# Peptides against a protein of PDB entry 6GMG, part 66

Target 1, 331 residues: chain A of PDB entry 6GMG
Amino acid sequence: DSDDRVTPPAEPLDRMPDPYRPSYGRAETVVNNYIRKWQQVYSHRDGRKQQMTEEQREWLSYGCVGVTWVNSGQYPTNRLAFASFDEDRFKNELKNGRPRSGETRAEFEGRVAKESFDEEKGFQRAREVASVMNRALENAHDESAYLDNLKKELANGNDALRNEDARSPFYSALRNTPSFKERNGGNHDPSRMKAVIYSKHFWSGQDRSSSADKRKYGDPDAFRPAPGTGLVDMSRDRNIPRSPTSPGEGFVNFDYGWFGAQTEADADKTVWTHGNHYHAPNGSLGAMHVYESKFRNWSEGYSDFDRGAYVITFIPKSWNTAPDKVKQGWP

## One batch from the design tools (peptide; aimed at target 1 Y75 D255 N276)

Design b2_p21_3_s4 (made by RFdiffusion4, then SolubleMPNN; from b2_p21_3, 14 letters changed)
Fold by OpenDDE base, seed 2:
Structure b2_p21_3_s4 (fold): chain B 331 residues (1-331), chain A 21 residues (1-21)
Amino acid sequence: as target 1 above (331 residues)
Amino acid sequence: MEERIKKEIETAYNSHLAKAA
């Protein structure tokens, strides 16, 4: 019951975290201890350590989305999302492959579609685009300059994104970022902002007007990236979970993982921060836990989800929620 | 088999309400 959610109490600014514990290749800790780490490592504004505010603690308390929320400064809109899909593999497997024993046709098609997504390539595409954006942001002191720079960068790279509409999420993302407009944030100066990345796992079969099979086993045609750009239309993502296939079965609606702006070139060595559920220390779910996972662990996802998107947003450079290097766990 | 760590999370609806408050 969501009514059991509790905002974690404030932690003293100088309180050091307790050690994280390993959990299946991840580093795990309780949310209160993550707040301690956050204050020591990620809280800095203009170089000054900050106590996590009550508002930020409240955001964090919502679970996996809360981790991305507190670090990005806004609730995820997921509009600028990227993925990679192997169309040839998908078509070939559907044509020449066969359902496994006991697997329905719908289940087979859903599985084949899921397996046709390449999480690593999707992540790399987002990183590529974020890099282009960061170059465009540099020394751009108004939005027009940023957009001009962006167009030039895309042209130089012969990137299909150069053909996107001016009103597309790609070009409008910066202006639609609240922190860009804040006096203590970007103050309408693109050069004060940087691109950051998070990931969302979700279910493809969300269309309630479609077949029950698609809702149970996935919609093979849903949430595919556009050719050339890699952009995913997220407009139909309504945070609807997978439908149960048997009585008593239940699935969660989404998972969010925070990457930020790590510069580690090896995807497998990047760290993704996420939460398990909303904070309910006095409820049946218990206290919220925060996980810091390597890409391999993050990208595996869960059976609850058959799509992964890598989303770009922006934060002020003065924030330290997206440092170049992220250390897994504590110490 | 890796332990499934994902549990119930707050809905976007509730999150939106909290943000608006």
Scores: peptide ipSAE 0.033, ipTM 0.708, DockQ to the pose 0.081
OpenDDE base, seeds 1, 3, 4, 5: peptide ipSAE 0.026, 0.033, 0.027, 0.025; ipTM 0.652, 0.703, 0.657, 0.647; seeds 3, 4 fail the geometry check

Design b2_p21_4 (made by RFdiffusion4)
Pose (drawn by RFdiffusion4):
Structure b2_p21_4 (pose): chain A 331 residues (1-331), chain P 21 residues (1-21)
Amino acid sequence: as target 1 above (331 residues)
Amino acid sequence: SAAIAAALDTYRDTHRAKAAS
């Protein structure tokens, strides 16, 4: 009867996954089966396949956050985040539009702010920034050389990110990555690391001392990207879900999707990996399922979330959780 | 650690609440 979280059992390294295919842009499989796929194509350490450890299986069993947690080796902090927001569209649709049949002005403002974000450009911005970071760390063997290389390209590219504080989440992203300091990971050598990207969907109205309207319909001024850099201040994100509008209406507080470092130029052809909920096959929600969605399927989101952030972190190059290519389903 | 535990508890509870909807 218990809807307790259970850890999926260990899968032998030779066990192949059951086949599955995408339908209308998304593929899903039970977590036990995804572990088999993950061990075949994502588990490599210096090209050697590995069994998903007990710890990794535990992390994965927590739901959508599990895929990103496992692939990055750290619970997601969302410290370095990017998004795109059309300020002109937002200001224009506020002073020119009107609420639709059955909207409070708070609901109208909340929706317009939501629709003003562009998740394709947001992902595109994280893409170009991660590319600059990877070029900066290619031949840099200490952090100082990495930061010099990073600032040099940003200045020459006239990127507003060059003026970020030395201790900002941007410039401190590499040094604050635990695997960067680990002797078996980056060992304080930026050349042994790689920038990767994952996404977080979340709610904007997270201030418990704010009006109910913002908790129910969103805070338009919250989690907007800074101009020029596109950085999103995630410090006030506390994993607080959207408040219900009627009794019995439940919302999920966040969703994480793993992109990694795919080389596909078509943002619509990129695959994003995420789970539906925590693993509980003996309970109410049932077993965790891992979803592999095309970008548009992922960026479609839900009414639970009115904000999207594309986050950059680092993993060691010796890993294979962010390969150049990601294939939906199996084989 | 406490912050992660609170986030995961909230995550679990929100799924249960949505399933009961």

Design b2_p21_4_s1 (made by RFdiffusion4, then SolubleMPNN; from b2_p21_4, 13 letters changed)
Fold by OpenDDE base, seed 3:
Structure b2_p21_4_s1 (fold): chain B 331 residues (1-331), chain A 21 residues (1-21)
Amino acid sequence: as target 1 above (331 residues)
Amino acid sequence: MEEIEKALETAKQSHLDKLAS
């Protein structure tokens, strides 16, 4: 029940975290302990540690989305999303493959579509684009300069993103970032901002006008990346969960994982931070837990979801919520 | 993983609360 959500109490600025515990290859801790870690490691503004504000603690308390929310500074809009889909694999498996024993045709097609997404390539595409954006930001002191730089970078790389409309999420993302306009943030100076990445897991079968089978087993044609750009149209993502396939079955609407701006070249060594549920220490769900997972653990996802997107947004360089190196767990 | 999966169901309610705020 939403009424059970509680904002975690403030933690003293100098309080050190308790050790994280291993959980299914991840590092796990309770939300209050994550706040302690966050204050020691990620809270810095202009090099100075900050206590997590009540507002930030409230954002965090919303669970998986809360981790991304507190670190990005805004509720995820998911507008600039990337993925990779192997069309040839999909077509080949549909043609030559067969449903498993007891598997319906719709279930088979949904599964094949899910398996045709390459999470690693999707992540790499987002990192590539973020790198291009960061180069465009570096010496740009107004939005016009940023956009000009971005177009030049894309042209040099012969990137299909150069053909996107000026009003597309790709070109409008910076101007639509609240922290870019804030005096203590970007102050309308692109060179004070950097691109960051988070990931969203969600269900493809969200169209209520489609067949029940698509809602239960996935829509093989939904949320595919555009060829060349890798952009995913997220406009139809309305946080609708998978439909139950059996009585009593229920699915969650989404999961979010925070990556930030890690420079680790090996995708398998990157750390993804996410939460399990909203903080309800006195409720049936219990206290919120925060997980720091390696890419393999994150990208595996859950049966609740058949899509993964890697989303780019921006934060001020003065924030330390997206450091170059993220260490899993504590100490 | 199973424990995490069960816990994720609460994310829906959390989202709705945000929208109502």
Scores: peptide ipSAE 0.026, ipTM 0.690, DockQ to the pose 0.076
OpenDDE base, seeds 1, 2, 4, 5: peptide ipSAE 0.026, 0.023, 0.026, 0.026; ipTM 0.700, 0.668, 0.706, 0.703; seed 4 fails the geometry check

Design b2_p21_4_s2 (made by RFdiffusion4, then SolubleMPNN; from b2_p21_4, 12 letters changed)
Fold by OpenDDE base, seed 4:
Structure b2_p21_4_s2 (fold): chain B 331 residues (1-331), chain A 21 residues (1-21)
Amino acid sequence: as target 1 above (331 residues)
Amino acid sequence: SDRIKQELETAKQSHLAKLAS
């Protein structure tokens, strides 16, 4: 229960972090130590280090989502989400493949659907779109200019996103970003903002009106990206976990990974920052830990989830929560 | 908010277990 959640204490601004420890290809540390690293590396506003505020520490204490929350400056809305789904692979596997021994038809279909998502292509699509957005932002000093630039960029690339409605999450994402409107943030100047990316892992079988099998093994038709755009309708994601398939089994509701705006061209070398659970140092869960994982580790996900979405949001360029290069661990 | 707290109530025990495996 979240009742035993504790806000991590403040860390002195100049306190250096202790070394991270390797953990299955990841760099791991306790949340308090991540705060120390964050203050040294990511806290900069206009080039000046900042102590993580109590509010930010509270956000962080919520676990994996807290990492994205503190770095993006807002609770994830997940509205502008991308994925890649291989429809042909899905159809072919369903047609030509067969359930494994002991695997139900529903389990087979759910598995095939999960495997038909390409995390790397989904991530690449998000990066592509973020790049387009960043170009549109670069010299735009009002939202109208940004939108015009964006449409032109999309037209030049013959991108299907150009056909999205003006009220779509794609076009409305910037105006709906609180930091865009803040005086010390974007100040309504798109050129002061940059697109950033985080990822959410979640369960497809969230429709309570659907069959129990879909809730247990996944809904093969749910949360697929739209053809051409790659946009995923996230409106039906209500953070409902996978249903247990056996007595005593339990699944978690979601996972979030923060990428930011790394410029590393090789997806496999990108670093994703995420947390394990809410901070409960005096509870059964224990202290929150923060992980910095390579894309391979992140994209593998867990059996708790059969969907991965890559979400675009915006932060002020004056923030250093999304640097061009992220170093894994410490030192 | 209360909504956020509710959304985050689920413990990530299975996540930890999988990381350790």
Scores: peptide ipSAE 0.060, ipTM 0.759, DockQ to the pose 0.313
OpenDDE base, seeds 1, 2, 3, 5: peptide ipSAE 0.053, 0.027, 0.026, 0.060; ipTM 0.754, 0.703, 0.697, 0.770; seeds 1, 2 fail the geometry check

Design b2_p21_4_s3 (made by RFdiffusion4, then SolubleMPNN; from b2_p21_4, 11 letters changed)
Fold by OpenDDE base, seed 4:
Structure b2_p21_4_s3 (fold): chain B 331 residues (1-331), chain A 21 residues (1-21)
Amino acid sequence: as target 1 above (331 residues)
Amino acid sequence: SSQIEQELETYKQSHLAKLAS
């Protein structure tokens, strides 16, 4: 029960973390130890390390979403999301492929749709767009200048995003970022902000009015990226988990992974930070653990999910929650 | 907020725990 959630205690600012443990190709540690690492590495504002506040520790305690929450400074809204879907592959597999032995038609279609998403290309698209945004942010001292720069950059690249409406999450994302408006954040100066990326895994079959088969095996038509832009309409994502296919089976609603603004060109070498569940040291779930995974481990996902989106948001450049280089584990 | 807690209610079990079982 969410009632078992506990806010991790404060850690002394100068306390060094214990070594992380290897776990299935990931670096793993308990949440309290992650707080120690976070204070040493990611807490810096204007070059000065900070103790994680009670509010930040409370956000973190919510699990995987908490990692993204504490590092981005806001609860994920997932409005500016990207993915890559191979329509030709999907059509060809549906036409020429066959259900596996014991696989229903609905299960087959759901699986084929899931397999038609390319996580690497989706991630690359988000990185490309984030790069364009970062160029547009540079030397822009008001929102108007930022938007003008952004439009110019998109035009130069012949990017379909140039055709998005002014009310689109693409253009409104910066102004809707709380830290952009904060005095100690962006202070309404776009040049003080940078684009960052996180990822969400979730279930496509969330429509309660749809067939039971779609809720159990996925909705092949749901949460596809728009052609040309790669934008995913996330408005129908209500954190509804996959429906059980057998008695006693249960699925979780989502997973979040924090990437930030790493400059590593090789996607396979990028590090993704995520949590397992909300912190319940006195409950049945136990203490929250934090994982630092390479892209391969992150992008594999779980059977609970058939969609992955890469989301862009913004943080102040003065924050070190999204450094150019992330080192996996400790030391 | 109560809304956040409600949205997170279904996220209880570790994904890695499922893999280890």
Scores: peptide ipSAE 0.030, ipTM 0.740, DockQ to the pose 0.353
OpenDDE base, seeds 1, 2, 3, 5: peptide ipSAE 0.024, 0.025, 0.029, 0.025; ipTM 0.638, 0.657, 0.735, 0.710; seed 2 fails the geometry check

Design b2_p21_4_s4 (made by RFdiffusion4, then SolubleMPNN; from b2_p21_4, 13 letters changed)
Fold by OpenDDE base, seed 4:
Structure b2_p21_4_s4 (fold): chain B 331 residues (1-331), chain A 21 residues (1-21)
Amino acid sequence: as target 1 above (331 residues)
Amino acid sequence: SDRIKEELETAYQSHLDKLAS
């Protein structure tokens, strides 16, 4: 029950975090302790540490989306999303494969579709695009200059994104970023902004007008990336969870993981920060916990989800919520 | 936002439980 949600109290700016603890290959801590780490490491604006505001603490308290929310500065819109799908693998497995023992045809097709996504390639595509965007941002002092630079970069690389409409999420993402327009943020200067990445896990079978089988076992045709661009149409994502396959079964609607702008070339060594659930210290769910996972642990996801998207948004360069290097745990 | 609250209310299971499974 969302009514059980509590905003974590303020933490003194100079309070150091307690050590994180290992949890299934990742670093884990309670939300209050993450706030302490955040203030020491990620809170900097123009090089100065900041106490996490009440508003930011409230955003964070919403759980799995909270980490991305507080670090990106806005609730995720997920409009500029990328993935990688192996169409040949999918077709081949459907044609030549067979359901496992006890597996229905719908279950088989849903599983094959899920397995045809490549999380690493999807992540790499997002990083590639983010790099192009960052080059386009670097010396652009108005949106027009940014867009011109972006088109030139894409043309030089013969990237299919160059053919996207001017009003597409790809080209409109910057202008639709609140922090871009803020005086203490981008101040309408693209060169003061940088591209950042987060990931969302969600369920493909969200169409209420589709078959029950698709809602229970996945929609093999839903949320596939467009060929060439890797863009995923997220317009039909309504945060609807997987439908139960048996009485009493329930699934989570989504998961979010924050990557930011790490420069680590090895995907397997990148760190993803995420939360478990909304903060309910006096409720049945208990206190919110924050995890720092390596890519392998993050990208595996849960059975609740059969899609993963890597989303690009923007933050001011003056923020330190997306540093080049992220250290797992504390100290 | 009421919408945000509604969307997040459906997340009732701890990720730790899922990790342990």
Scores: peptide ipSAE 0.056, ipTM 0.765, DockQ to the pose 0.299
OpenDDE base, seeds 1, 2, 3, 5: peptide ipSAE 0.051, 0.025, 0.025, 0.056; ipTM 0.758, 0.666, 0.666, 0.763; seed 5 fails the geometry check

Design b2_p21_5 (made by RFdiffusion4)
Pose (drawn by RFdiffusion4):
Parts: structure tokens; C-alpha cells; sequence
Structure b2_p21_5 (pose): chain A 331 residues (1-331), chain P 21 residues (1-21)
């Protein structure tokens, strides 16, 4: 009867996954089967396949956060985040539009702010920034050389990110990555690391001392990207879900999707890996399923979330959780 | 209900956040 979280059992390294295919842009498989796929194509350490450890299986069993947690080796902090927001469209549609049949002004403002975000450009911005970071750490063998290389290209590229504080989440992203300092990871050598990207969908109205309207319909001024840099201050994100509008209406507080470092130029052809909920086959929600969605399927989101952030973190190059190519389903 | 199901998910996610601390 218990809807308790259980850890999926260990899968032998030779066990192949059951086949599955995408349908209308998304593929799904039970977590036990995804572990088999992950061990075949994502588990490599210096080219050697590995069994998903007990700890990794535990992390994975927590739901959508599990895929990102496993692939990055750290519970996601969302410290370095990017998004795109059309300020002109937002200001124009507020002073020219009107609420639709059955909207409070607070609901109208909340929706317009939501629709003003552009998740394709947001992902595109994180893409170009991660590329600059990877070029900066290619031949840099200490952090100082990495920061010098990073600032040099940003200044020459006239990127407003050059003026970020030395201790900002941007410039401190590499040094604050635990695997960067680990002797078996980056060992304080930026050339052994790689920038990767994952995405977080979440709710904007997370201030418990704010009006109910913002908690139910969103805070338009919350989690907007700074101009020039596109940085999103994630410090006030507390994993608080959207408040219900009627009794019995439940919302999920956040969703994580793993992109990694795919080379595909078509943002619509990129695959994003995420789970539906925690693993509980003996309980109410059932077993955890891992979804592999095309970008547009992922960025479609849900009414639960009115905000999207595309986050950059680092993993060691010796890993294979962010390969150049990600294939939906199996084989 | 949908609220009860969402609470189950949200509680486990809170537990994952606490574990990571």
C-alpha cells in the first residue's frame, strides 16, 4: 500500500533495455529500463561502461530531478541561469490588450508575462554562453587561465557578461562545481571539464508574504532575465508550487529536463530527458517513467509552471552523460 | 484527488532537496 519511494534494483551491465520508440515527439520507458539504456550509452568513464551505482539509482528515483542529479553528479542548484523575455511585447500587450472572458487583471498580467518568455532564445543564449565557457577552458590548466580566457572572449564579443562580478554565479560557476575540485574529476584543471545545460520549469509566485493573486496567477516582475546578459536570479526560487485556484486542484512544483551537450544545431531536434515523478511501483503514483522529449515537447510545459530557466553547470570530460548525440528510445 | 497526488510528488521532492543538504 505504501506510496513510499523505492530505489530501483541494480541492472547487470550486459542487460540490454527493452525497445521503445517516440510517439509524436516524446518517448517514455519505465525507470528500470532506462537504467539499462543509461548503462549502455551514458555510463562511460574514460570509455569504460559502468553499472549505475546504488547512490545514482537512489538519486534517479526522486523523479524529474533524478535524471539531472545523476547526469551532473550534483543536486541542481540553478545558480547560473538564463532566459529570454520580450520586454516590449510584455509592456505593449499590457497597455494595449485586455483580459479575456473570465480573467482577473492579476491573471491577465500573469499570463502575458508567461507568454512573453521565449524558451527557444533562452536555450539559445545558454548555448552560446556554454560554448564561450568551453573554449575558455580548452587549453587552460588552472582557473586563473580559464577566467582570463573567458573574460577575453566576452570583451572582444562585447558581451555584457564580461562586467559580471568576480564572485557572481557566472564567473564562479566552474570553481563552485564539486567535481571540478575532485581528484578523480577536474582536479582543479579546467581543461578536464565540460559545460552542460539542463532546464527548470517552475512557478513565479513563490513569495509567501505576497498577495494570493500572485500565488494563484503569477508574479510578472519575478524571475525576469536581466537585460544584456539574460541572467535570471534564481536565489528566490524556493521550490514552492503554484497555489490552487479551487479546492482539490493540485500542482507540481517544478520540472527538470536534461539536455547535456548535444551538437545538433536544430534546437527543435534536441532531446530532453526528464521523469514524471518519484519511483513508487507499490504505491499510488506507480513506477517512475523516464521521458525523452524533443525541445518543443519539453518547452510546451504545463499550467503548473509559468517560468523557464536554462542552467549551465560543469561535468568532467571523462564522463559520458552529455554525449554529442542523444537518441530517443531503443535501439 | 489531483491535490493529493501533487502533494505526494512535492513531498518527495522536498525530501530529495533535504537529502542534498
Amino acid sequence: as target 1 above (331 residues)
Amino acid sequence: SSEEKAEKINTKRAEAEAKAS

Design b2_p21_5_s1 (made by RFdiffusion4, then SolubleMPNN; from b2_p21_5, 8 letters changed)
Fold by OpenDDE base, seed 1:
Structure b2_p21_5_s1 (fold): chain B 331 residues (1-331), chain A 21 residues (1-21)
Amino acid sequence: as target 1 above (331 residues)
Amino acid sequence: SSAERAELINKAAQEAEAKAA
């Protein structure tokens, strides 16, 4: 824990946000102003606006992960993660491609692996699965009914997820969601819940027992999706950043982007909400800023990361943290 | 666990974006 992290102060429930600022094709604001927007737009429970609680403000103060945390209601576990990897492209580029001038073999392989992930297809897969889950939830009043519906939906679509073990993150995700069990949440009624999506960017080369080259340039074999299902084993993700390639170079541990349950069919028009760092207004990092980015801006990522995963979790339908439509910025 | 609740430091990513713009 950084000693410099501060919980943003409470904002009056009726306080309107200040205008967002444009930043690299995205809308940007300071965290306190995001709290104002959140209270006006996303805070609703059963149709009633809520002031962001001290606990929620504390969660938010952690940065990009805080945005996902406050909107999902739980710290990201990342257990139900999806991606898309083009194995044929990867093999072909390794075979027929060449390192760039000055690029080492390890750099080349790491880059080719990174480029073999398709962020759009990964996102599409997560949306597809979330849609299946939502259909399974719709008329299910107990977990057994939900699971039966889910299996039927998967069978109808000939989806490889139908073969997953009952203890897999895929089938256990709902019952492991705290808000599902809460009286004011799902109250153990699946039909009161909906699937939501967030994304995580992270580094593949996190194995300390691996070569230095993998830690510096990526592990081409790490965090690949399983064929057919698209599931990514996230158990080895421990928020370890990329290793420096030169003296004084440093990389960030992760990035999180909140999508929720937007219904916009065009991926490029979807809005992703994320933060820059933990809130440290009196520290060297400064105040936390929140960004609302289009998919292109989000999915581009940074050199700090060579993996992207799209994660499914659940929230109560009574929450408005994942509306069908998200408007970028303010007003 | 406390270890699972890592604080985000995304400064380097923002700097990289600024350089790419």
Scores: peptide ipSAE 0.047, ipTM 0.690, DockQ to the pose 0.071
OpenDDE base, seeds 2, 3, 4, 5: peptide ipSAE 0.030, 0.035, 0.032, 0.033; ipTM 0.666, 0.679, 0.667, 0.721; seeds 2, 3 fail the geometry check

Design b2_p21_5_s2 (made by RFdiffusion4, then SolubleMPNN; from b2_p21_5, 8 letters changed)
Fold by OpenDDE base, seed 3:
Structure b2_p21_5_s2 (fold): chain B 331 residues (1-331), chain A 21 residues (1-21)
Amino acid sequence: as target 1 above (331 residues)
Amino acid sequence: SSAEKAELINKANQEAIEKAS
C-alpha cells in the first residue's frame, strides 16, 4: 500500500453533503464529502441510491484516477483517446517564433507543441464520436448490430473512423468493457450501454531512449492525433512523469478528469470532476480533495503535463455516474 | 518538496495500476 493511504470510511446513505468550497471557479471538497454527494447524486442503479462500496471507496482513495475509476466502474484503459493538434500553427510558430529569454531550443519546441494542441477541439471531437456511438448503441441488441450501426453512422458522416480496422480500439472498446458483459450491466446488450468521456493529462517525453531534452521539455512529435480521426495512439503511455530540470523538482505522472455524458453544448460550462492525490489524512499529503472544475480550469492542466487526451469508454445506462446534467459543488 | 510529493503520488498511482491489473 502507498504510504499513509487510507480508504475513506463508509458514509451513511442518507447523509447529505456539506457545502463545497469555491476556489477560482472550481468547487472543492474533501473526499468524504464527495462520497456523500456521490451517494446522493451519482450512485443510483436502476433509480435506486447505493452506498459506495468498500471497493469503490478504495478505488477513490488512490486520488485523481480514483474519481474516474469509481464513476466508470473500471480502471481507465485509455485505448480510445482523442485530441486535436494544429499542425500549421506548430510549424508556423517553430519557423517564425523565437525562444524566450533563457529558454532552450528544446524547451521552446516542447512548449510550442503543447500550445499547438487545442483542448476544446479535442474535447469536441470526443463528444462527436461519443454521440455517434450512442446512436449506434440505441437500438442495437447485439454487438454485430452495434458495429453495423456504427459503420453506417460513420459512413453517413463521412468520418475517417469508418476506415479503422475491426480490431481497432474504436470497434473493440465495447466488447472489452467489463460492465457490458455483466448481468446487471449491459448483459451483452449494447442498447443498455452509453458512451462516456474522461480526460487524461500526461507527459509526452516518456521515451527512455530519446534525448534528455525531450524527457525534460517534451517530445513535440509524441502522442499527436491521427489526421482525420483524431485518434491518439496511447500505447506508448507508460505513466512516466516529466523529468526534472532542476534539483528537487519532480512531476506527477498523470491526472484524470471525469466528464461522463453531460449534454451541455457550451464546453466552457461543462463540469470536470477530479482529485488531487491519494487520501492520506494522517500523512504529509493530507486528506484527498475532489474538485469539480469547469472545462477551462481542467484543460489548463499543470506544468507536469503537456498532453491532454479525451477518452471514450462505456457504462450501463442504469448507472447514474454520468448524468446529462452535472451541478458544480453543493448545494 | 515537489519531488517528494510527486514521488509519493506516483507511487500510489502505480499501486492503483497494479491493483487494477
Scores: peptide ipSAE 0.733, ipTM 0.970, DockQ to the pose 0.943
OpenDDE base, seeds 1, 2, 4, 5: peptide ipSAE 0.731, 0.732, 0.731, 0.730; ipTM 0.970, 0.970, 0.970, 0.970

Design b2_p21_5_s3 (made by RFdiffusion4, then SolubleMPNN; from b2_p21_5, 9 letters changed)
Fold by OpenDDE base, seed 1:
Structure b2_p21_5_s3 (fold): chain B 331 residues (1-331), chain A 21 residues (1-21)
Amino acid sequence: as target 1 above (331 residues)
Amino acid sequence: SSAERAELINNANNEAAEKAS
């Protein structure tokens, strides 16, 4: 019940975090303690610590999406999303594989499709594109210069993204970023911005006009990346959860994980920050917890989801919400 | 609308880590 959501109280700027706790190979803490860490580590604007504002605390209180929201500065639009899908593996497994004991054909096909996505390659694609964008942003003092640089970089790499329409989310992402236009943000100067990455887990079987089996076990054809570009059309993602397969079963609508702009080359060593649910300290769900997970822990996801997308957005370089290095937990 | 968005983002996630199948 949305009525149970509470905005966490303000934390003093000088309040140090309590130690995080281990939880399934990840670091865990309550949301109020994350606010303390955030103020010490991620709050910096132009090198100065900032207290998390009431608005930011309210955004954070919405759970997993709140972590991405507060760090990116905007509600996730998910328009510039990437994934990797092994079509050959999918076709081969469908042809030569068989359902497990007790597994329906629809369940088998949904599982095979899920397993044909490569989370690591999807993440690497997003990082590759973010790197190209960051090079294009460098020394570009207007949007025209940025777009020209971007096209040149893509041409040099023979990247299929060079063929995207000018109105594509790929080319329009920067101009559609509120912080780019803000005086204290980018101030319409691309060189003041940097590309950042977050991830969304969601369910493929969201089409209400499709079969019940697709809603229960996944739609094998939904939310596949375009060949060459890796772009995923997210327009049909309406945050509809997986349909229950048994009475009383329920699934969550999505999960969000914040990566930012870490420079760690080994994907397995990257840290992903996410929340469990909206903050309801006096409700049935309880207080919101924040997790800092390694890529393995994040990318495994939950049975609630059969798709993972890696999304690019932009933040001002003056923000410290996406540092080059992220330390897991506290201290 | 902002109200519609608020309803959509009120999610609860599993706390237990699951292994990929």
Scores: peptide ipSAE 0.027, ipTM 0.652, DockQ to the pose 0.062
OpenDDE base, seeds 2, 3, 4, 5: peptide ipSAE 0.025, 0.025, 0.025, 0.025; ipTM 0.691, 0.664, 0.662, 0.658; seed 2 fails the geometry check

